# Designs tried in a protein design run: peptides against a protein of PDB entry 6DSZ. Part 133

Target 1, 361 residues: chain A of PDB entry 6DSZ
Amino acid sequence: NYVVTAQKPTAVNGCVTGHFTSAEDLNLLIAKNTRLEIYVVTAEGLRPVKEVGMYGKIAVMELFRPKGESKDLLFILTAKYNACILEYKQSGESIDIITRAHGNVQDRIGRPSETGIIGIIDPECRMIGLRLYDGLFKVIPLDRDNKELKAFNIRLEELHVIDVKFLYGCQAPTICFVYQDPQGRHVKTYEVSLREKEFNKGPWKQENVEAEASMVIAVPEPFGGAIIIGQESITYHNGDKYLAIAPPIIKQSTIVCHNRVDPNGSRYLLGDMEGRLFMLLLEKEEQMDGTVTLKDLRVELLGETSIAECLTYLDNGVVFVGSRLGDSQLVKLNVDSNEQGSYVVAMETFTNLGPIVDMCV

## One batch from the design tools (peptide; made by RFdiffusion4, then SolubleMPNN)

Design b2_p16_5_s3 (from b2_p16_5, 9 letters changed)
Fold by OpenDDE base, seed 3:
Structure b2_p16_5_s3 (fold): chain B 361 residues (1-361), chain A 16 residues (1-16)
Amino acid sequence: as target 1 above (361 residues)
Amino acid sequence: MKLIFAEKTDLSLIFK
């Protein structure tokens, strides 16, 4: 009996930071294909807490905190469209991952989107949104008492959605998305009516954005709005304020991931296809009426890392670089650059052994 | 150019 010890997956396809194990603990959660790894971030480094096998490749992994919850819950969607909401429970030495809710959200009819699965959560935890199929936006209402995740579809007129996020500070759940039509790429917003199960007109739109606009970042209050990242430009829009920059440094390689550093959305990490790590800075202007508006956008090159599939800021300038193509890293951001002009120092490297060939014996 | 990082959360003096 050859116990083929199946090699654990090492390629990272998702990572999130939050308070999952407790209200006080800072956690790093890492998705490696079908495996979820849970760490506590400590002064000494990453402490492993639990590894969980999922019944499928993790396609979406997001932390969220519904009203009245003391700690974050975890939403997972697999590539086979199994959705679950997970809770961490510890009783003494016993650690349990509890399924609060689950459901299959696969449709019998639909063209899977070429840009893959997108899953987003409303900042006010009213709903989960899923872009699984072209021309459909799936909504999962978040109800505390519902153990079964029920979903419905809203038809999207825009067939080719590139990226989508929920906006912050909206009375109704509002999505912002980049889409492509024969005229180019555009940004649009919709309010999502749970009651009517339809889209209403959103607060703003921006037609004819950069042709290679690929990512939407929802910006928290006080700024609000969204950042649109392209190949050549980064733009901000909130309905009242529009600002665009075209820093030459981002043209060299495509930005492929981002992560918010500050809770107020003042800084974001950006990673590109060459493993360059950037900081995007939102410069604030305080108006005479006490309102905060965006004054300017700035991009700074921090240094080089492994090619990031995902980034997550932990604390104290420590960043986890989740890599699919290379080794994942813990890196330290420094205030001062080294002799080579880099602000990035590798602290720990996690060897990527490549794709697990499922030896179907 | 000096980089300003987010203020430490009370929980983790990560890598002093």
Scores: peptide ipSAE 0.028, ipTM 0.620, DockQ to the pose 0.063; fails the geometry check
Fold by OpenDDE base, seed 5:
Structure b2_p16_5_s3 (fold): chain B 361 residues (1-361), chain A 16 residues (1-16)
Amino acid sequence: as target 1 above (361 residues)
Amino acid sequence: MKLIFAEKTDLSLIFK
């Protein structure tokens, strides 16, 4: 009986950085199909802590910190619509992953969206939002004592949502999304009322964005608003200010992932389909009244990496490049370029052995 | 349906 040790998945389909194991530890969490790997980021590199097998492909993985929690909790949604909130608990040398809440969020009625599952968390931890089906936005209220994840649907008039995020600095939970209709692609905002279980008009909209607008980045305060990334352009809007750039360098390949570097939203990493790594910079202007406004957007080419499925900035200029198609990498961002003009140096490479055909025998 | 975690592999043992 050759126990073919089923090769563990090596292709990365998601990654997130936060404080999951403790308030002080910086963690890297990596989703590899049905597997979750938990690392501690140390000065010496990544230290593995635990691997967790999930009963299903991880479709959404997000860290969040509700009020009163000392460390981040982990929201996971599987491709089979099983949702859970996980907590890391250590008691001496014993490590446990505790399920704080769980539920199945599958609907009996609805067309699964062609762009896949989108899961987002309100920055104030009031709710989780899910785009699972066309014309529906699912809301999971976050309550401290709720062991059972309950969800409700709000009807979206916009049937073809491309991407959606919660905005920062909003009195009510507010989503910003790119959608497509017969006239093109547009950006719209909605406030989400938990009480009334409906959408209210959001603070702003932008009609007729770039035809290939594909990603929304919510920008934290003091800037607020959102960045919309297309094939040819990057735009910023916060309700009061609009700014667009069309750097020729981004036209060469589609940007497919992003990650915020600075907590204040001044810098973002962007990865494209050719493995080019960019820095998006928000140039600030300080007004005489102490308000900070966006002066300009700038994009700089940092270098080349594996084709990123996901990016996450760790610390000290170290970035994890999660790759589905190639080897994942730890890379160092340098202040000075090398002889080739690259600011990126590979520190570690994680071999991708290809898609595990899970032959469920 | 309780999400039962199948295999708990403590990867910390790899560096001990």
Scores: peptide ipSAE 0.006, ipTM 0.397, DockQ to the pose 0.020
Fold by OpenDDE base, seed 2:
Structure b2_p16_5_s3 (fold): chain B 361 residues (1-361), chain A 16 residues (1-16)
Amino acid sequence: as target 1 above (361 residues)
Amino acid sequence: MKLIFAEKTDLSLIFK
């Protein structure tokens, strides 16, 4: 009887930062297949708090703070369409992860999207949006008293959605998405009516974006709008202002992940398929009326890391690089470059042992 | 060129 001690998964497929354990604690949450690891970020490094087994591969992991909550809640969606909202609760030395709400959001009819599961949360915590199937957008209304996650579908005319986000600063929940049709890739917005369970016309659209536009970043106030990341270009649009850059440095490898550094959306980390780490900077222009507008976009190469599946800025220039293909890292961003011109220094490396080959014997 | 990292002194004591 060889007890094959099932090796714990080491490949990272998601990471988020927020205040999950308390209002004061800064946490790093790491998804490793079916495992959720919870850390507290300290001056001495990452302190492990709890490991949680999930009933399936984690496909979506997002922190959010509904009105009246003192700390963040965690939304998880598994690859088998099990959804839950989790709360961290500590009572003395006892640590519990409480399920506030759960549900299965699988549809009996629908083609699973080839680009996988996308889950997003409205910045005002009005709803969760899910792109699970082609031609459908699933909405989970967020209500404090609901222990059962109820969802409904809205039909999307756009069958091939590449990426989708909720926009900031919208009176109604508003999605912005990149989609592909026979004419190319486009950006569109829709308002989501919870009452009527339908889409209304959004504030803006942009037809014929870059053919390889792959990511949407929702930009918080004061800028608002969205950033669209392509292979060759980065574009900003907020309905009134359009700005595009095509820095040659990003053309060398596809940007595959991003993370917001500043709460006001002034800086974003970008990671590409070669493990290059970039900073995207939004330069401000203050108008005479006190309004802040986008003056320019700039991209700077910071250095090289493991190939990021996900990135999260922690604090004090420390970044967690979650890697699926290589070792995950804690890296420090420095103000001054080293002798090689890199602003990135590895602080800690987490060995990736590779995929667990389930040898079916 | 000072990377704009310098201006926002993250006053955080984390990893200091």
Scores: peptide ipSAE 0.020, ipTM 0.579, DockQ to the pose 0.063
Fold by OpenDDE base, seed 1:
Structure b2_p16_5_s3 (fold): chain B 361 residues (1-361), chain A 16 residues (1-16)
Amino acid sequence: as target 1 above (361 residues)
Amino acid sequence: MKLIFAEKTDLSLIFK
């Protein structure tokens, strides 16, 4: 019996940072196909804490903190529609990953969306939203006492959703999404009623956005609203304010991932298909009443990395670049550019050995 | 292993 030691997957398909192991620890969580790796971010580097095997390829991985929780919980959805909420527990030297809730959210009827699985969590932790199938939005209510994840579907009139997020600062859970119809791409918002299990009209919409609008970023307070990223343009909208930029530098390659740097949504990292790393800046204007409004958007090229599947800012200018196609990296953002004009320095590289073809023998 | 937090980086200065 040759125990073919199945080579551990090295391609990264998701990453997230937060406080999973404790309220005080900063963690990096990395999804590599069916494997979850948990690290503590320390002054000395990444310290491995635990590796967890999942019962399928991780399709969604999000940290969230319900009211009254001291640390973040982890939501995972697999490509086979197995959902779970995980908690980290440590008792002395004993480390356990506890499943607080689980469920299968597969539907018997529905066309799987071509853009894949999208999973999002309401910032106030009222619900999880899932776009799994065309014309359906699945809702998982978040209840602390529920060990079984129950879900229901709301019908979406918009059949071709490109991306969707929950907005911040909304009285009711509110989604913002880019969709395509015969007239082009558009942005729309809906309020989600848990009671009535239906959509209500959202606070705003924007018809006829850029034809290649591909990503929605929900912006925290005080700005609120959303950023829409296209091939040629970046647009901000919050219902009251609209601002668009078209920096020529982003036209060269498609932006494919993003990550928020500041808790207040002032800065975002952007990665493109050529491995270029950008900073998106939201410039503030303070009004006389103390309200903060968006003055301008700016994009700056920081440098080059591996082609990012996912990005996460850790701390102190350190970024994890999760790559599916190349080597993942820890990179440092510097204040001063090098001789080539780059602000990016590779700190550590993690070799990607390519897709493990699970030869099902 | 390079110390991740050995030097503080003020990212606000990158854009001045």
Scores: peptide ipSAE 0.021, ipTM 0.678, DockQ to the pose 0.788

Design b2_p16_5_s4 (from b2_p16_5, 10 letters changed)
Fold by OpenDDE base, seed 4:
Structure b2_p16_5_s4 (fold): chain B 361 residues (1-361), chain A 16 residues (1-16)
Amino acid sequence: as target 1 above (361 residues)
Amino acid sequence: MKLIFAEKVDLSEIFK
C-alpha cells in the first residue's frame, strides 16, 4: 500500500488580503492550486488558521463585504467553473468554513476566453461579474434576500476582452475593460443593468490605447476611474481626465500583477516578469473646492523579489509576494534604500517545490 | 443558472 502522500501544492496562484476571520483580524488568504490557506497577519508574522481543500484549481479568489456583514466573505471560482461564497465561523476553538452559496457557472455554449477566467466584484457588492467565455459577461447578483443567486449572461459585443474591472463611485455597477479588435486595443465602459439584464452605455471610452495594454486597475475615490497598464505605458482615465506616462524602465519587462497599497488608491505595487517590484504613485492635486484630481503618475523601482503571480500589501510596509515560478516571500518596504538602491528586504521565504504533478494513479 | 445559498453546507459535502 504505497500511501503516496500527495505533496501539498506550494506554487501560489492567487492571494488576497482582508478581514475574513473577523472584522478586526487582518488575513492573508493564499490560493495554491486546489488549496486555500488562511493566515492571520500578526506582528510576529503569518499565523496559520485553516487550510481548506477546494474542489478544483482556484481560478478566482476575492474578498468582499456585503452591506450588513461584519466581516468579509470569500468568493471562489474554480477552473471547472464551480463557484462558492465562503464565510469563516469560529465558535470557541471550532473553526468552520461555511458555504453561504455554491453553484456551477459553466455554460453549455461559448468559447473559453484565451486570457482565462476573470472574476470581479462590484465595490458596492451589488454583483459579481465573470468573463468566462468570449462575447459573454456573466452576472451573479448579490442580494441578501435571495437564497438562490441566479446567474445570467449579458452579451458582449467585444469578443476579445483582455481585462475587466468594476469601477468605483458609480451609481450603477460599471465595468471598465480592455478589449482587442482588428484596429488594436481599446478601453470601454458599460453600466450593468440588473433589472434589464443588459449593458447600458458607460461614462467613457478610450479608443486606440497601447497595443499591449493588458491590465485594468479600478481606482477608488477620490480619483475614480481606471489605470491601464501596458508594456510601454501606464495611463489613467476617469472620463474627465486623461494622463499617460511611458517610463522607460517598464519596457524592460512586462508588468504582470498589481496591488493597491493605499485605500485611497494613491499607491500601487506592480510586479513584472523579471521579479522587479515597482511603486506606481498617483500624485494628488487638491482643488480649491476640495476636489482631488490626479496631478501626475510616477513609477519607482523598489527592488527585486521572486517573480510575482500575485501581490498583496499587508500592513506596515509588509508585502506578500505570491510566486508560482519561484519561492513566495514576505518582504518589507523601506522608506530608505539600501546601498544597492533597493527599498525591498526579504523577511521570509516560502519554498516552492515546483508543480505538483497530480499523478492520478 | 442557480447558485444556492445554503446555510451550514460543509465544503466537503458540496464537493463530494
Scores: peptide ipSAE 0.000, ipTM 0.335, DockQ to the pose 0.014; fails the geometry check
Fold by OpenDDE base, seed 3:
Structure b2_p16_5_s4 (fold): chain B 361 residues (1-361), chain A 16 residues (1-16)
Amino acid sequence: as target 1 above (361 residues)
Amino acid sequence: MKLIFAEKVDLSEIFK
């Protein structure tokens, strides 16, 4: 009886940072196929706390804090459409990951979207949104007392959604999405009515964005609105203000991931397909009435890392680079560049052993 | 292991 100890997956397909183990702890959560790794970020480095085997490949992993929770909860959706909300509980030395809610959100009818599964959470924790199938937006209302995740579908007229996010600062949950039609790519917003289970007209739209617009970043208050990232351009829109930049440096490789550095959305890390790490900066302009508006956008090349599947800023200039194709890294951002002009220094490297071929022997 | 917090970095200064 050869117990082939199945090698643990090493390729990272998701990472998030938040306060999952406690209100005070800073955590790094890493998704490696079916495995969830939980770390505490310490002055000494990453301390492993728990590793959890999931019942399927993790497709969505998002931290969120419902009103009246002291710490973040974790939403996970698997590639087999099993959804759960997880809570960390510690009692002495006993560590438990508790399922607060679960459900299967698979539809019997629908074309799985070519851009894969998208899962998003309303910043006010009113709902989870899922783009699983073309022409459908699935809504999971967030109710504290509900152990069973119930979902409903809203029909989208836009069949080819590229990316979608919930916006900040909206009275009703509002999505912003990039979609493609025969005329090109566009950005649209919808308000989501939980009561009527329908879309209402959103606050703004932007027709005819860049043809390769691929990502939406929802920007927190005070700026609000969204950033749209393309191959050649980065644009901001909030309904009142539009701003676009086309820095030549981003044309060299496709930006594939992003992560917010500042809680107020003033800075974002961007990673491209060549492993280049950028900082996107939102420059502020204070108006005479005390309102803060976006003055400009700037992109700066920080350096080179492993090709990021996901990025997450930890603290003190430390970034986790989750890589699917290469080794994952902890990197330090420095104020001063090195002799090569890089602001990035590798602190730790996590060897990627490649795809575990399930040798079903 | 290098201490993550051995050197304080204010990222706001990178672009000043």
Scores: peptide ipSAE 0.027, ipTM 0.726, DockQ to the pose 0.774
Fold by OpenDDE base, seed 1:
Structure b2_p16_5_s4 (fold): chain B 361 residues (1-361), chain A 16 residues (1-16)
Amino acid sequence: as target 1 above (361 residues)
Amino acid sequence: MKLIFAEKVDLSEIFK
């Protein structure tokens, strides 16, 4: 009996940082196809805690903290539409990953979206939103006592959603999305009514954004609103303020991933298709009334890494670069640049052996 | 430009 030790997947397709194992622990969670790896960030580096096999390729992985929870819960959606909410539980030396809730969210009718599965969580943990099919937005209400994930669909008039996020600081759950129609790409917002199971008009919209607008970043308070990233431009909108920049440096390669550095949304890491790492900075202006407004946007080139599928800022200038096409990395951001003008130093490299073609024998 | 990094609780001295 040759135990063909099936080579573990090495390509990273998702990563998140939060407090999953405890309220005090800083965790790095890495998705590698069907495998979830859980690390604790320690004084000695990354400590592996647990590896979990999933019943399918991980398509969505998000941490969230409902009211009254001491630590984060993990939402996972697989490519086969199996959804679960996971909790880490430690009892002495025994470590268990508990499924708090699960369900299959596949629809019998619908065209799978060409841009793939999008899963988002309301910042106030009122619901999970899923864009699985064209013209549909699936809602999973978050209820503490619900072990079975029940979902419903709301019809979207906009058939070609490019990206979608929940906004911060909204009385009702509010989505912001980029969509394409025959006239171009646009940004729109909707409020989501759980009670009526419908969309209401959102606080703002922006028609005719950049033709290649591809990503939405929801910005926390005090700024609020959203950042829209295109091929040539980065724009901010919050309903009251609009600001756009077109730094020539981002035109050279498509930005494909982002991660928030500061809890207040003042800085974001951006990664492009050439492995360039950028910092997006939101410059604030304090008004006389104590309100904070966006003064300007700035982009700075930090350096070069592996081509990021996902980025996550850990702590103390350390960033995990999750790569699907190349080696994943831990990199250090330095305050001062090196002789080459780079702020990035590789600390650790994780060899990517490529996609294990599951030869279906 | 000199970068200012986020203020977080440092759990990893090895990254200093």
Scores: peptide ipSAE 0.016, ipTM 0.521, DockQ to the pose 0.063; fails the geometry check
Fold by OpenDDE base, seed 2:
Structure b2_p16_5_s4 (fold): chain B 361 residues (1-361), chain A 16 residues (1-16)
Amino acid sequence: as target 1 above (361 residues)
Amino acid sequence: MKLIFAEKVDLSEIFK
């Protein structure tokens, strides 16, 4: 009887940082298939706090802080459409992960989208949005008293959504998405009415973006708007300002993940399919009226890492590189480059043992 | 000086 000790999954498929365990603790949360790992980020490194088994592969993992909460809550959606909102509670040495709300958001009718599950949270915590199926946008209203996650669908005319985010600074929850039609890829916005359960016209649109536009980044105030990342170009739009760059350095490999460094959205980490790590910089211009506008976009190559599935900036130039294909890493960003021109130094490497091939013998 | 690092949020001296 060979007890094949099922090796714990090591491939990372998601990571987030925030204040989940307490208001003061900086946490790193790592999704490894069905397992959630919770760490506290310390001066000495990552301190493991808890591992949580989920009832399915984690497809979405997002931290959010509703008004009046002292710490972040965790939204998880599994590949089987089980949704939950989790809270960390500690009483002395006892650690509990409490389900504040749960529900199944599967629809009986719908084609699962080819680009997979997308889950997003309104920055003002008014709702969760889910793109699960082509031609549908699912909304979960966030209400403090709801233990049961209720959802409704809004029909999307755009059947092939590539990526979607909620915008910042909108009176009503507003989504921005890249979609594909027979004419190419485009960006559109919709306001989401919770009351009427419908879309209203959003503040702006951008037709005929780059053919390989694949990611939307919602930019916080004061800039607002969104960044659209393609294979050859990076574009910014906020309704009033449009700016595009086509740095040759990004053309070599497709950018596949991003993470915001600064709370104000001035800098983002970008990772490509070759494990190159970039910094995207938003250069600000202060107007005479005190408004801040985008002056320019710049991309700088920082160095090389494992191929990132996800990135998260922790603090003090430390970045977690979550890898599905290779070893995950903690890396340090340096102000000065090394002799090879790299600003990246590996601090710690987490071995990825690869997929457990269930050899049914 | 290229500001590669986020402004030191007065978060704890993580990874000094």
Scores: peptide ipSAE 0.014, ipTM 0.531, DockQ to the pose 0.062

